# Peptides against a protein of PDB entry 6UG1: the designs that were tried, part 22

Target 1, 304 residues: chain A of PDB entry 6UG1
Amino acid sequence: SNEERKRRKYFHMLYLVCLMVHGFIRNEWINSKRLSRKLSNLVPEKVFELLHPQKDEELPLRSTRKLLDGLKKCMELWQKHWKITKKYDNVGLYMRTWKEIEMSANNKRKFKTLKRSDFLRAVSKGHGDPDISVQGFVAMLRACNVNARLIMSCQPPDFTNMKIDTSLNGNNAYKDMVKYPIFWCEVWDKFSKKWITVDPVNLKTIEQVRLHSKLAPKGVACCERNMLRYVIAYDRKYGCRDVTRRYAQWMNSKVRKRRITKDDFGEKWFRKVITALHHRKRTKIDDYEDQYFFQRDESEGIPD
Target 2, 301 residues: chain A of PDB entry 6UG1 as posed
Amino acid sequence: SNEERKRRKYFHMLYLVCLMVHGFIRNEWINSKRLSRKLSNLVPEKVFELLHPQKDEELPLRSTRKLLDGLKKCMELWQKHWKITKKYDNEGLYMRTWKEIEMSANNKRKFKTLKRSDFLRAVSKGHGDPDISVQGFVAMLRACNVNARLIMSCQPPDFTNMKIDTSLNAYKDMVKYPIFWCEVWDKFSKKWITVDPVNLKTIEQVRLHSKLAPKGVACCERNMLRYVIAYDRKYGCRDVTRRYAQWMNSKVRKRRITKDDFGEKWFRKVITALHHRKRTKIDDYEDQYFFRRDESEGIPD

## One batch from the design tools (peptide; aimed at target 1 F111 K112 K115)

Design b2_p14_1 (made by RFdiffusion4)
Pose (drawn by RFdiffusion4):
Structure b2_p14_1 (pose): chain A 301 residues (1-169, 173-304), chain P 14 residues (1-14)
Amino acid sequence: as target 2 above (301 residues)
Amino acid sequence: FFEELHDLLEFFSD
C-alpha cells in the first residue's frame, strides 16, 4: 500500500538519523584523552616519524610514500594489538529486511547496555568485533596527531524496497565489505588516503575506483552503499559517498532519500546538525576532488 | 537529544 510505502520512507529517515548520530557520538568517544595517551605508546619512534614526515620540497611524493609505509606499519601492529576479534551477533550494523525489523520490534528480550566506559575498556584490552577494532585503530592514529577520520557506511533499511515478502538467499557474504573504516590526510598530495586495517587490510589512494565499494548481487543484500559519512578530530561531519561511489548520479541516487528535493534539504539539515566546526582549506580541496569526480562519471552504460 | 537517539539505536540493534 501507498501507506506502507510512506511509513518505510519515514522509518528509513528515522533510522538513518539515529545511525548518523551514533557515528557522531562514537567519534566523540574515540577522541577520549585517557584512552589516546595509552594507545600512543604502541607506536615506535621510527613509525611515528614516518607518520609525520618532513616537507620534501623537491619531490613531495617521497613524503607521501613515507606516510604509506607508516600507515602499513600501523595496520600491522594493530593486527597484533587486537587479540580477540568477535563475530557480530546476529546482523551487526549491516542492512536488515523489513520483515526482520518488524519481528525485532515484536520480540523485546533483554539487551545489555554498553556505554562509554565499556567501549574504552574493550579497545584497550583489544576485545571486540571489527567495528570496535577499526574505531580503536582510528583512536590510535589520533593519539599520534594524524588527521584521521572515521568512516561509517550507514545501512538503513531500504525505502525503495516495495515488496510485501522481502526474503533473501550467508554470513560470509555479509562481512565481505566493511561498514567502518578510516581516512588519513596527505598534506603533500592534498588527498585523503583510505585505510581499512581490519577487513580488507589495505591502503588505497582512491582516485576513480575503490576496493571498498561492495560488488556482486549476493554481497549487496546486506550492504547497499548509500551514505558514507566521515567524522574528523574536530567534530566535522561530511558526506563522502562520492569518493566511494563509481556511479553516484545514476546507481546510488535512486537508493538515497536525496533523490527528490525535500530529501536533499532534509539530509543537509542533519549533516549541518552534526558538523560542529568551521570550514578549513582541506574541505575545499576535498570539494574539488568531488567536483572533478562528479564530472568524470558521465553517461551510464 | 542525540544521546537519546544513540541509546534507542543501541537498544534496538541489540

Design b2_p14_1_s1 (made by RFdiffusion4, then SolubleMPNN; from b2_p14_1, 8 letters changed)
Fold by OpenDDE base, seed 5:
Structure b2_p14_1_s1 (fold): chain B 304 residues (1-304), chain A 14 residues (1-14)
Amino acid sequence: as target 1 above (304 residues)
Amino acid sequence: DFEKLAEFLERFLS
């Protein structure tokens, strides 16, 4: 019905705000001074120097290469620190079906919220799910004074799916779900004036995204619980930015149709949510990023 | 209160 369509749209909006606030809170927790002191000790001086290369005036690319090597070594150090990767409880922050949402609304189970103290302990010990691990990696880079931001791919239920029963049948549902990450890292390259994408946990990859990312879900089974729609960046200064354009090859033709921002009302609403979570002034880094997004929109063109 | 919203969420999302 038209009523059910409206209900699913509003529920999607609520759920999205909810996920974005969760990302904001986790971004605050990883700024913990106590955690920072502990995690800085994991990074040797030689690796710290690679993270902070001098500007090569002859070839700025040499400075970028040092930064990339430093980030690779940080990823290796993080793997040594992380002792136990726990499975997610159920589906974690991956996308739920409408049936799963309806069933959970009936289930008065007291879920245990992970407290800040428990999170900080988990990161410090190297014991937790992949999301906690990525968040801890961002904290380690921030402890080394790297301009690292936490990236979250928000997975609200698909309001464009009007099926009554959306049960996912499949023996490999968990394996397909976790094939691509929900959380990752971006690091500012001051030499190239670009964000570097780092997945330290899932794909264990570092990339400079041009037209497409390795982190973008591919294939039907992977997209059932991980649909790239809302990639939100949380920086060390409590900035909040929509960076979906970086990771979406087909923003205009495919991704926009699955976003609340497909109409003017949704665009204005979503901009208000971003603004409410954005607690810093604009910087020249934001100008370079917006210019990159503009060029990507022009290069994709208008879908036929 | 973002913490109360997050708690409500974790209860709803977990």
Scores: peptide ipSAE 0.034, ipTM 0.768, DockQ to the pose 0.775
OpenDDE base, seeds 1, 2, 3, 4: peptide ipSAE 0.036, 0.027, 0.026, 0.037; ipTM 0.773, 0.706, 0.712, 0.777; seeds 1, 4 fail the geometry check

Design b2_p14_1_s2 (made by RFdiffusion4, then SolubleMPNN; from b2_p14_1, 7 letters changed)
Fold by OpenDDE base, seed 4:
Structure b2_p14_1_s2 (fold): chain B 304 residues (1-304), chain A 14 residues (1-14)
Amino acid sequence: as target 1 above (304 residues)
Amino acid sequence: EFEKLAELLEKFLG
């Protein structure tokens, strides 16, 4: 019905705001001074120097290569620090079906909210789910004065799915769900004027994304619980930016159709949400990023 | 204010 369509759209909007606020809170927690002091001790001086290379005036690419090597070594150090990767309870922050949402609303399960203190302890000990691990990795880079962003792929329920029963076949193994991450890192490369993508936990990869990312979910089974629609970046200065364009190869042709921003109302609403979560002034880094997104939009073209 | 929204999310994820 038209009413059910409206209901799902509004519920999607509410759920999306809750997810984006969750990302904001986690981004605040990883700025903990106590945590930063502890995590900085994991990074030896030689690796710190690689993270902060001098600008090579002859070949700026040499400086980028040093930064990339530093980030690789940081990933290795992080693997040594992290002792226990816990499985997600249920589906974590992966996408739920409409049926699962309806069933959960009826079950007053006392979800134990992870408190800030518990999070900081988990990161400090190296014990937690993959999301906590990624968030801790971002904290370690920030502790080394690296301009690292926390990236969150927000997975609200699909308001474009109007099926009554949206139950996933029980065979969608936990392995297929977690094949691609929900959280990852970006690091600003001041030499190339680009964001470097870092997945320290899941794929254990570093990318300089041009047209496509390995972090973008591929295949039907993986996309059931992980649809790339809202990739939100939280920086160390409490900036909030939509960076979906970086990771979406087909933003205009495919991704936009699954976003609230498919219409003018949704676009205006979503812009208000981003603005409410964006707590810093615009910088030249934002200009470079917006220019990159513009070029990506032009290169994709308008879908036929 | 944001903590209340996070709590709301957790209620939906529980």
Scores: peptide ipSAE 0.036, ipTM 0.765, DockQ to the pose 0.752
OpenDDE base, seeds 1, 2, 3, 5: peptide ipSAE 0.035, 0.034, 0.028, 0.034; ipTM 0.763, 0.761, 0.699, 0.760; seed 5 fails the geometry check

Design b2_p14_1_s3 (made by RFdiffusion4, then SolubleMPNN; from b2_p14_1, 8 letters changed)
Fold by OpenDDE base, seed 4:
Structure b2_p14_1_s3 (fold): chain B 304 residues (1-304), chain A 14 residues (1-14)
Amino acid sequence: as target 1 above (304 residues)
Amino acid sequence: EFEKLAEMLERFLA
């Protein structure tokens, strides 16, 4: 019905706001001074120097290579720190079906919220789910004065799915769900004027995304619980930016159709949400990023 | 205010 379509759209909007706020809160927690002091001790001076290379005036690419090597070593150090990767309870922050949402709304289960203190302890000990691990990695980089962003792929329920029963066939193994991450890191490369993508936990990869990312879900089974639609970046200064364009190869042709921003109302609404979560002034980094997104939109073209 | 929204999310995730 038209009513059910409206209900799913509004529920998607509410759920998306809740997810984006969750990312904002986690981004605040990883700015903990106590955690920063502890995590900085994990990074030797030689690795710190690689994270902060001098500008090579002859070949700026040499400075980028040092930064990339520093980030690789940080990933290795993080693996040594992290002792226990817990499985998600149920599906974590991966996408739920409409049926699962309806069933959960009826179950007054006392969800134990992870408190800030428990999060900081988990990161400090190296014990937690993959999201906590990624968030802790971002905290470690920030502790080393690296301009690292927390990236969150927000997975609200698919409001474009109008099926009555949206239950996934029981065979969608936990392995297929977690094949691609929900959280990762970006690091600003001041030499190339680009964001470097870092997945320290799942794929254990570093990328300089040009046209596509390895972090973008591929295959039907993986996309059932992980649809790339809202990739939100939270920086150390409490900036909030939509960076979906970086990771979406087909933003205009495919991804946009699955976003609330497919219409003018949704675009205006989503802009208000971003603005409410963006707690810093615009910088030249934002200008370079917007220019990159513009070039990517022009290169994709208008879908036929 | 944001904590309440996070709690709401967790209720939906429960």
Scores: peptide ipSAE 0.036, ipTM 0.766, DockQ to the pose 0.748
OpenDDE base, seeds 1, 2, 3, 5: peptide ipSAE 0.026, 0.026, 0.033, 0.035; ipTM 0.707, 0.713, 0.758, 0.763; seeds 3, 5 fail the geometry check

Design b2_p14_1_s4 (made by RFdiffusion4, then SolubleMPNN; from b2_p14_1, 6 letters changed)
Fold by OpenDDE base, seed 3:
Structure b2_p14_1_s4 (fold): chain B 304 residues (1-304), chain A 14 residues (1-14)
Amino acid sequence: as target 1 above (304 residues)
Amino acid sequence: SFEELAELLEKFNA
């Protein structure tokens, strides 16, 4: 019905705000001074020097290569620190079906919210789910004075899906779900004036995204619980930015149709949510990023 | 609070 379509749209909006607020809170927690002091000790001086290369005036690419090598070594150090990767309880922050949401509303399960103290302990011990691990990796880079962002792919229920029963009946449903991450890292390269994408946990990859990312879900089974629609970046100064354009090859033709921002009302509403979560002044880094997004929009073109 | 919204979401995701 038209009423059910409206209900799903409003529920999607509410769920998206809750996800974005969760990302904001986790971004605050990883700024803990106590955690920072512990995690900085994981990075030896030689690796710290690679993270902070001098500017090569002859070939700035040499400085970028040092930074990339430093980030690779940080991923290796993080793997040594992380002792236990827990499975998600249920589906974690992956996308739920409408049926699962309706069933969850009937089951008043007492959810155990992870407290800030428990999170900090989990990161410090190297014990937790993949999301906690990625968040801890961002905290380690920030402890080394690296301009690292926490990236969150927000997975609200698909308001464009009007089917009642999406039975995800596959024996490999969990493996397909976790094939691509929900959380990852970006690092600012001051030499190339670009963000470097880092997945330290899932794909264990470093990428300089041009047209497409390896972190973008591919295949029907993987896209059932992970649809790239709202990729939100949280920086160390409490900036909040929509960076979906970086990871979406087909932003205009495909991704926009599945976002609340498909209409003017949804665009204005979503801008208000971003503005409410953005607690810093604009910088030259934001100018370089916006210029990159503009060039990506021009290169994709308007869908016919 | 922002924490209450996160708790609400954890209730939907757990």
Scores: peptide ipSAE 0.029, ipTM 0.730, DockQ to the pose 0.845
OpenDDE base, seeds 1, 2, 4, 5: peptide ipSAE 0.026, 0.030, 0.027, 0.030; ipTM 0.728, 0.744, 0.731, 0.734; seeds 2, 5 fail the geometry check

Design b2_p14_2 (made by RFdiffusion4)
Pose (drawn by RFdiffusion4):
Structure b2_p14_2 (pose): chain A 301 residues (1-169, 173-304), chain P 14 residues (1-14)
Amino acid sequence: as target 2 above (301 residues)
Amino acid sequence: SKMEEWLFEMFENL
């Protein structure tokens, strides 16, 4: 019914707001001073110097390379620090079906509250699922004074799914791509470097294609790329989906609430509500990348 | 609604 269609659109908006705010608060917890100081001693002087390379006037590229080596070394040592990698209970934060949600609302059960202290204890011990692990990795980079963003792929239920049944054909297929990952600023190449230290264990300087965007019909059942939100040290919140969307104006726009005007205005209201800092020059360099990327997409196939 | 209540309870638990 058209009524159920409208409810799905609203609940989608509601669930999305909650997800994005969770990203905002979790980013705050990541900045905890007490935790940052402990995680900093995990980084040797050698790697620390690689994370803060000297300006190389003749060839800025060498500085970028040193940072990449440093990022690689950090990924490695984080693989060692993280001793216990849990499985997501049930579905984690991956996209759920309308049926699944309706049923979750029905069954209230018992839910262990978490809170901030428990999160900190888990990151310091090295115990958690991949979300906690990548989030802790970002906290470590921040304790070393690197401009690290937390990236979250918000996966609200699909408001474009009109079906009354909503059934699907696997765990391994869900976890192929991450919900959380990291970006780090390169002041020499003036670009954001994408880092996934937990799932794909890769570092990529995304230009026009990214390894992180999910592929194949089976894998996209639980992970439909729509809202890639970046949170930074100074409490910025930017929609970074353009970096990770091969067909942004075609494929992805149909799945986002921003396809109509009311949707874009509303979404902008939330981003602004979550962006608690003023514009820096880095924001401009990023907008330039997005503009060029937006104009290079062209006609679809 | 039941779904909204469930959502806010789940969110609070975080």

Design b2_p14_2_s1 (made by RFdiffusion4, then SolubleMPNN; from b2_p14_2, 6 letters changed)
Fold by OpenDDE base, seed 3:
Structure b2_p14_2_s1 (fold): chain B 304 residues (1-304), chain A 14 residues (1-14)
Amino acid sequence: as target 1 above (304 residues)
Amino acid sequence: SKIEKFLKEFFESL
């Protein structure tokens, strides 16, 4: 019905706000001074120097290469630190079906809230789910004075899916779900004036995204619980930015149709949510990023 | 509603 369509739209909006607030809270937790002091000790001086190369005036690309090597070594150090990767409870922050939402409301499962103290302990010990691991990696880079962002791919239920029963078929569903991450890292390259994408946990990859990312879900089975729609960046100064354009090859033709921002009302509403979570002044880094997004929009063209 | 209960429980899990 039209009523059910409206209900799913409003539920999607509320769920999206809850996810974005969660990302904001986790971004605050990883700024812990106590955690920072502990995690900085994981990075030896030689790796710290690679993270902070001098500007090569002859070839700035040499400085970027040093930074990339430093980030690779940080991923290796992080793998040594991280002892236990827990499976997600159920589907974690991956996308739920409408049926699963309705069924979960009937089950009196007390969700165990992870407290800030428990999170900091988990990161410090190297014990937790993949999301906690990525968040801890961002904290380690920030402890080394790297301008690292926490990236969250928000997975609200698909308000454009009006089917009642999407029976997700059984046994491989978890493997397909976790094939692509929900959380990752971005690092500012001051030499190239670009964000570097880092997935330290899932794909264990470093990318300089131009047109496409390896982190963008591909294939029907993977997209059932991980649909690229809302990629939100949280920086060390409590900035909040929509960076979906970086990871979406087909932002205008495909992704926009699945977002609340498909209409003017949704665009204005979503802008208010971003503004409420954005607690810093604009910087030249934001100007370079917006210029990159503009060039990506021009290169994709307007959908027919 | 069933949905409001899910959202409350979900938000409490975050």
Scores: peptide ipSAE 0.029, ipTM 0.734, DockQ to the pose 0.646
OpenDDE base, seeds 1, 2, 4, 5: peptide ipSAE 0.027, 0.021, 0.027, 0.022; ipTM 0.723, 0.663, 0.721, 0.664

Design b2_p14_2_s2 (made by RFdiffusion4, then SolubleMPNN; from b2_p14_2, 5 letters changed)
Fold by OpenDDE base, seed 1:
Structure b2_p14_2_s2 (fold): chain B 304 residues (1-304), chain A 14 residues (1-14)
Amino acid sequence: as target 1 above (304 residues)
Amino acid sequence: SKIEEYLKELFESL
C-alpha cells in the first residue's frame, strides 16, 4: 500500500539517523587522549617517519609511496596488536530485512550497549568485532598525527523493497555478509591531494580509488546485507561528509534510486542530517574532495 | 510504538 511505502520510508530515515549518530559517537570515542597515548606506542619511529615524509619537490609521487609504505606497516602492526576478532552476535550493523525488523519489534530483547569504557578497553587489549578493530586502527593513525577518517557504510533497511517476506535462509549468509566491510579508513595524502582508502581488517588492502573500489559490494548475495548507499566520513575534527560518490561507480544510474536523496524532500532532509553532524569549518581538503566528486559526476554522466 | 521500540533496541545495540 501507499501507507506501507510511507512507513518504510520514514523508518529508513529514522534508522539512517541512528546509524549516522552511532558513527559520530564512535568517532568521538576514538579521539580519546588516553587511547591515543597507548596506541602511539605501537608505532616505531621508522614507521612514524614514513607516515610523515618530506615533500619531494622533484617527484611528489615518492612522498606518496613512503606514506603508502607507512600505512602498510601500520596494518601489519595492527594485525599483531589485534588478538581476538569476535564474530557479530547477529548481523551487526549490516542491513536487516523488513521481516527481521518486525520480528525484533515483537521480541523485546535486552540489547547490551557497549559503553565507552568497554570500547576503549577492547581496543587497548585488541579484543573485539571487526568494526571495533577498524575504529581502533583509525585511532592509532590519529595518535600518529595522520589525518585519518572513520568511514561508515550505513545500512538502513531498503525502503524500495516492498516484498513482505525475504527470508535469507542460507548457511553462507554470514560469510557473504562479512565479505565486504561496513567500517574502513581514509587517509589524506597531502602530496597527491587525494584520500587513500584503507581496509586494515577485512580485505587488508590499501587503494587509491579512481573509478572503482575493492570495498564496494559485488554480487547478489553480498548486496543482500551490504548495499552501498550512504558512505559517511567522520574526521578527527568532527567533520561529517557524504563520500558515497568515491565508492559508487554508478551513483546516478543505480545508487541514487536506493537513497532517500532520490527526491528533493529527501535531499534537503539528508543535507540537514549531515549539517547537524558536521562540527567544523570547511577546509581546502573539502575543496579538493568536492572537485573530485564533481569530476566523477561529469564522467558518469546523467542517465537518460 | 513498534518503530520506537525498534529504535530503542537499535540505540541500545549501538
Scores: peptide ipSAE 0.030, ipTM 0.738, DockQ to the pose 0.598
OpenDDE base, seeds 2, 3, 4, 5: peptide ipSAE 0.029, 0.027, 0.027, 0.028; ipTM 0.729, 0.719, 0.722, 0.727

Design b2_p14_2_s3 (made by RFdiffusion4, then SolubleMPNN; from b2_p14_2, 6 letters changed)
Fold by OpenDDE base, seed 4:
Structure b2_p14_2_s3 (fold): chain B 304 residues (1-304), chain A 14 residues (1-14)
Amino acid sequence: as target 1 above (304 residues)
Amino acid sequence: SKIEEFLLEYFNSL
């Protein structure tokens, strides 16, 4: 019905706000001074120096290469620190079906909320789910004074899916779900004026995204619970930015149709949500990023 | 905040 379409749209909006607030809270938690002091000790001086290369005036790319090598070594150090990767309880923050949401609303399960203290302990011990691990990695980089962002791929239920039964069947559903991350890191390269993408946990990759990312879900089974629609960046100064354009190859043709921002009302609403979560002034880094997004929009063109 | 706890609890409950 038209009513059910409206209901799903509004529920998607509510769910999206809650996910974005969750990302904001986790971003605050990883700024913990106590955690920072502990995690900085994991990074030896030689690796710290690679994270903070001098500007090579002859070839700025040499400075970027040092930073990339420092980030690679940080991923190796993080893997040594992390002892236990727990499976997600149920589907974690991956996308739920409409049926699962309806069933969960009826089920008064006492979910054990992870408190800030429990999170800090989990990161400090190296024990937790992949999301906690990624968040801890961002905390370690921030402890080394690296301009690292927490990235969250928000997975609200698909309001464009009007099927009544959206049950996902299959024993491989968990493997397909976790094939691509929900959380990752970005690091500002002050030399190239670009964000470097870092997945320390899932794909264990560092990339300089030009046209596509390795972190973008591919294949039907993977996209069932991980649909790239809202990639939100949380920086160390409590900035909040939509960075979906970086990771979406087909933003205009495919991704936009699955976003609340497909219409003017949704665009204005989503801008208000971003603005409410953005607690810093604009910087030249934002200008370079917006220029990159503009160039990516022009290069994609208007969908046929 | 209580809202943040509620939202976190809600997301963990989902």
Scores: peptide ipSAE 0.033, ipTM 0.719, DockQ to the pose 0.141
OpenDDE base, seeds 1, 2, 3, 5: peptide ipSAE 0.027, 0.028, 0.029, 0.030; ipTM 0.710, 0.706, 0.703, 0.717

Design b2_p14_2_s4 (made by RFdiffusion4, then SolubleMPNN; from b2_p14_2, 6 letters changed)
Fold by OpenDDE base, seed 3:
Formats: structure tokens, sequence, C-alpha cells
Structure b2_p14_2_s4 (fold): chain B 304 residues (1-304), chain A 14 residues (1-14)
């Protein structure tokens, strides 16, 4: 019905706000001074120097290569620190079906809230789910004075899916779900004036995204619980930015149709949510990023 | 609604 369509749209909006607030809170927790002091000790001086190369005036690309090597070594150090990767309880922050939401609303499950103290302990010990691990990696880079962002792919239920039953069939549903991450890292390259994408936990990859990312879900089974729609960046200064354009190859033709921002009302509403979570002034880094997004929109063209 | 209660519980679990 039209009423059910309105209900699903409203529920998607509420769910999206709560996910974005969760990302904001986790971004605040990883700024802990106590955690920072502990995690900086994981990075030896030689790796710190690679993270902070001098500007090569002859070939700035040499400085970028040093930074990339430093980030690779940080991923290796993080893998040694992280002792226990827990499975998600149920589906974690991956996308739920409408049926699962309705069934879960009938089953009053006391979900165990992870307190800030428990999170800081989990990161410090190297024991937790993949999301906690990625968040801890961002904290380690920030402890080394690297301009690292926490990235969150927000997975609200698909308000464009009007099917009653999307029974997810198959014994491999968990493996397909976790094939692509929900959380990752971006690092500012001051030499190339670009964000570097880092997945330290899932794919263990470093990318300089131009047109497509390896972190963008591909295939029907993977997209059922991980649909690229709202990729939100949280920086060390409590900035909040929509960076979906970086990871979406087909932003205009495909992704926009699945977002609340498909209409002017949804665009204005979503901009208000971003503004409420954005607690810093604009910088030249934001100008370079917006210029890159503009070039990506021009290169994709207008959808038919 | 049952859905809003689920959201409150789910997001309180985060």
Amino acid sequence: as target 1 above (304 residues)
Amino acid sequence: SKIEEFLKEYFNSL
C-alpha cells in the first residue's frame, strides 16, 4: 500500500539517523587520550617516520610511496596486536530485512550495550568484532598524528524493497555478508591531495580510489546485507561528511535511487542530519574532496 | 510502534 511505503520510508530515515549517531559516538570514543597513549606504543619510530615523510620536491610521488609503505606496516602491526576477532552477534550492523525487523520487534531481546569502558578495553587487548578492530586501527593512526577518518557504510533497511518476504536462503549467508566491510579507514595524503582508503581487517587492502573501490559490494548475495548507499566519514575534529561518491561507481544511475536523497525533501532532510553531526569549520581538505566529487559526477554523466 | 521500540532497543544496544 501507499501507507506501507510511507511507513518504510519513515523507518529507514529513523534507522539511518541512529546509525549515523552510532558512528559519531564511536568516533568520539576512539579519540580517547588514554587509548591514544597505549596505541602509539605499537608503532616503532621507523614506521612513524614513514607515516610522516618529508616532502620530496623533485617527485612528490616518492613521499606518497613512503606513506603507503608506513600504512602497510601499520596494518601488519595491527594484525599482530589483534588476537581475537569475534563473529558478529546475528548480523551486526549489516542490513536487516523488513521481516527480520518485524520479528525482532515481537521478540524483546535485551541487547547487551557495549559501554565506552568495555570498548576501550576491547581495543586495548585486541579482542572484539571486526568493527571494533577497524575503529581501534583508526585510533592507532590518530595516536601517530595521522589524519585518519573512520568510515561507516550505513545499512538502513531498503525502503525501495516493497516485497513482504525476502527470505535470505543459504548456509553461506554469513560468509557472503562479511565479504565486504561496514567500517574502514581513510588517510589524508597531503602530497597527492587525496584520501587513501584502508581496510585493515577484512580485505587487508590499501587503495587510492579513482573510479571504483574493492570495498564496494558486488554480487547479489553480498548486496543483500551490504548495499552501498550512505558512506559517512568521521574525522578526528568531529567532522561528518558524506563520501558515498568516492565508493559508488554508479552514484547517479543506481545509488541515488536507493537513497532518501532521491527527492528534494530527502536531500534537505539528510543535509540537516549531516550538519547536526558536523562540528568543525571547513578546511582546504574539504575543498579538494568536493572538487574530486564534482569531477566524478561529471565523469559519470547524467543517468538516462 | 513495535518498530520504534525495536529501533530504541537496537540502538541502545550499540
Scores: peptide ipSAE 0.028, ipTM 0.715, DockQ to the pose 0.761
OpenDDE base, seeds 1, 2, 4, 5: peptide ipSAE 0.027, 0.024, 0.028, 0.027; ipTM 0.703, 0.648, 0.706, 0.705

Design b2_p14_3 (made by RFdiffusion4)
Pose (drawn by RFdiffusion4):
Structure b2_p14_3 (pose): chain A 301 residues (1-169, 173-304), chain P 14 residues (1-14)
Amino acid sequence: as target 2 above (301 residues)
Amino acid sequence: NDDLHEEIELFLRM
């Protein structure tokens, strides 16, 4: 019914707002001073110097390389620090079906509250699922004074799914691509470097294509790329989906609430509500990348 | 913020 269609659109908006705010608060917890100081001693002087390379006037590229080596070394040592990698209970934060949600609302059960202290304890011990692990990795980079963003791929239920049944054909297929990952700024190449230290264990300087964007019909059942939100050290919130969307204006726009005007205005209201800092020059360099990327997409196939 | 996080966490689980 058209009524159920409208409810799905609203609940989608609601769930999305909650997810994005969770990203905002979790980023706040990541900045915890007490935790940052402990995680900093995990980084040797050698690697620390690689994470803060000297300006190389003749060839800025060498500085970028040193940072990449540093990022690689950090990924490695984080693989060692993280001793216990849990499985997501049930579905984690991956996209759920309308049927699954209706049924979760029905069954209230008992839910262990988490809170901030428990999160900190878990990151310091090295115990958690991949979301906690990658988030802790970002906290470590920040304790070393690197401009690290937390990236979250918000996976609200699909408001474009009109079906009354909504059934699907696997765990391994869900976890192929991450919900959380990291970006680090390169002041020499003036670009954001994408880092996934937990799932794909890769570092990529995304230009026109990215390894992180999910592929294949089976894998996209639980992970439909729509809202890639970046949170930074100074409490910025930016929609970074353009970096990770091969067909943004075609394939992805149909699945976002921003396809109509009311949707874009509303979405902007939330981003602004979550962006608690003023514009820096880095924001401009990023907008330039997005503009070029937006103009290079062209006609679809 | 902690209380708000808890409420959102519980909502997301349902």

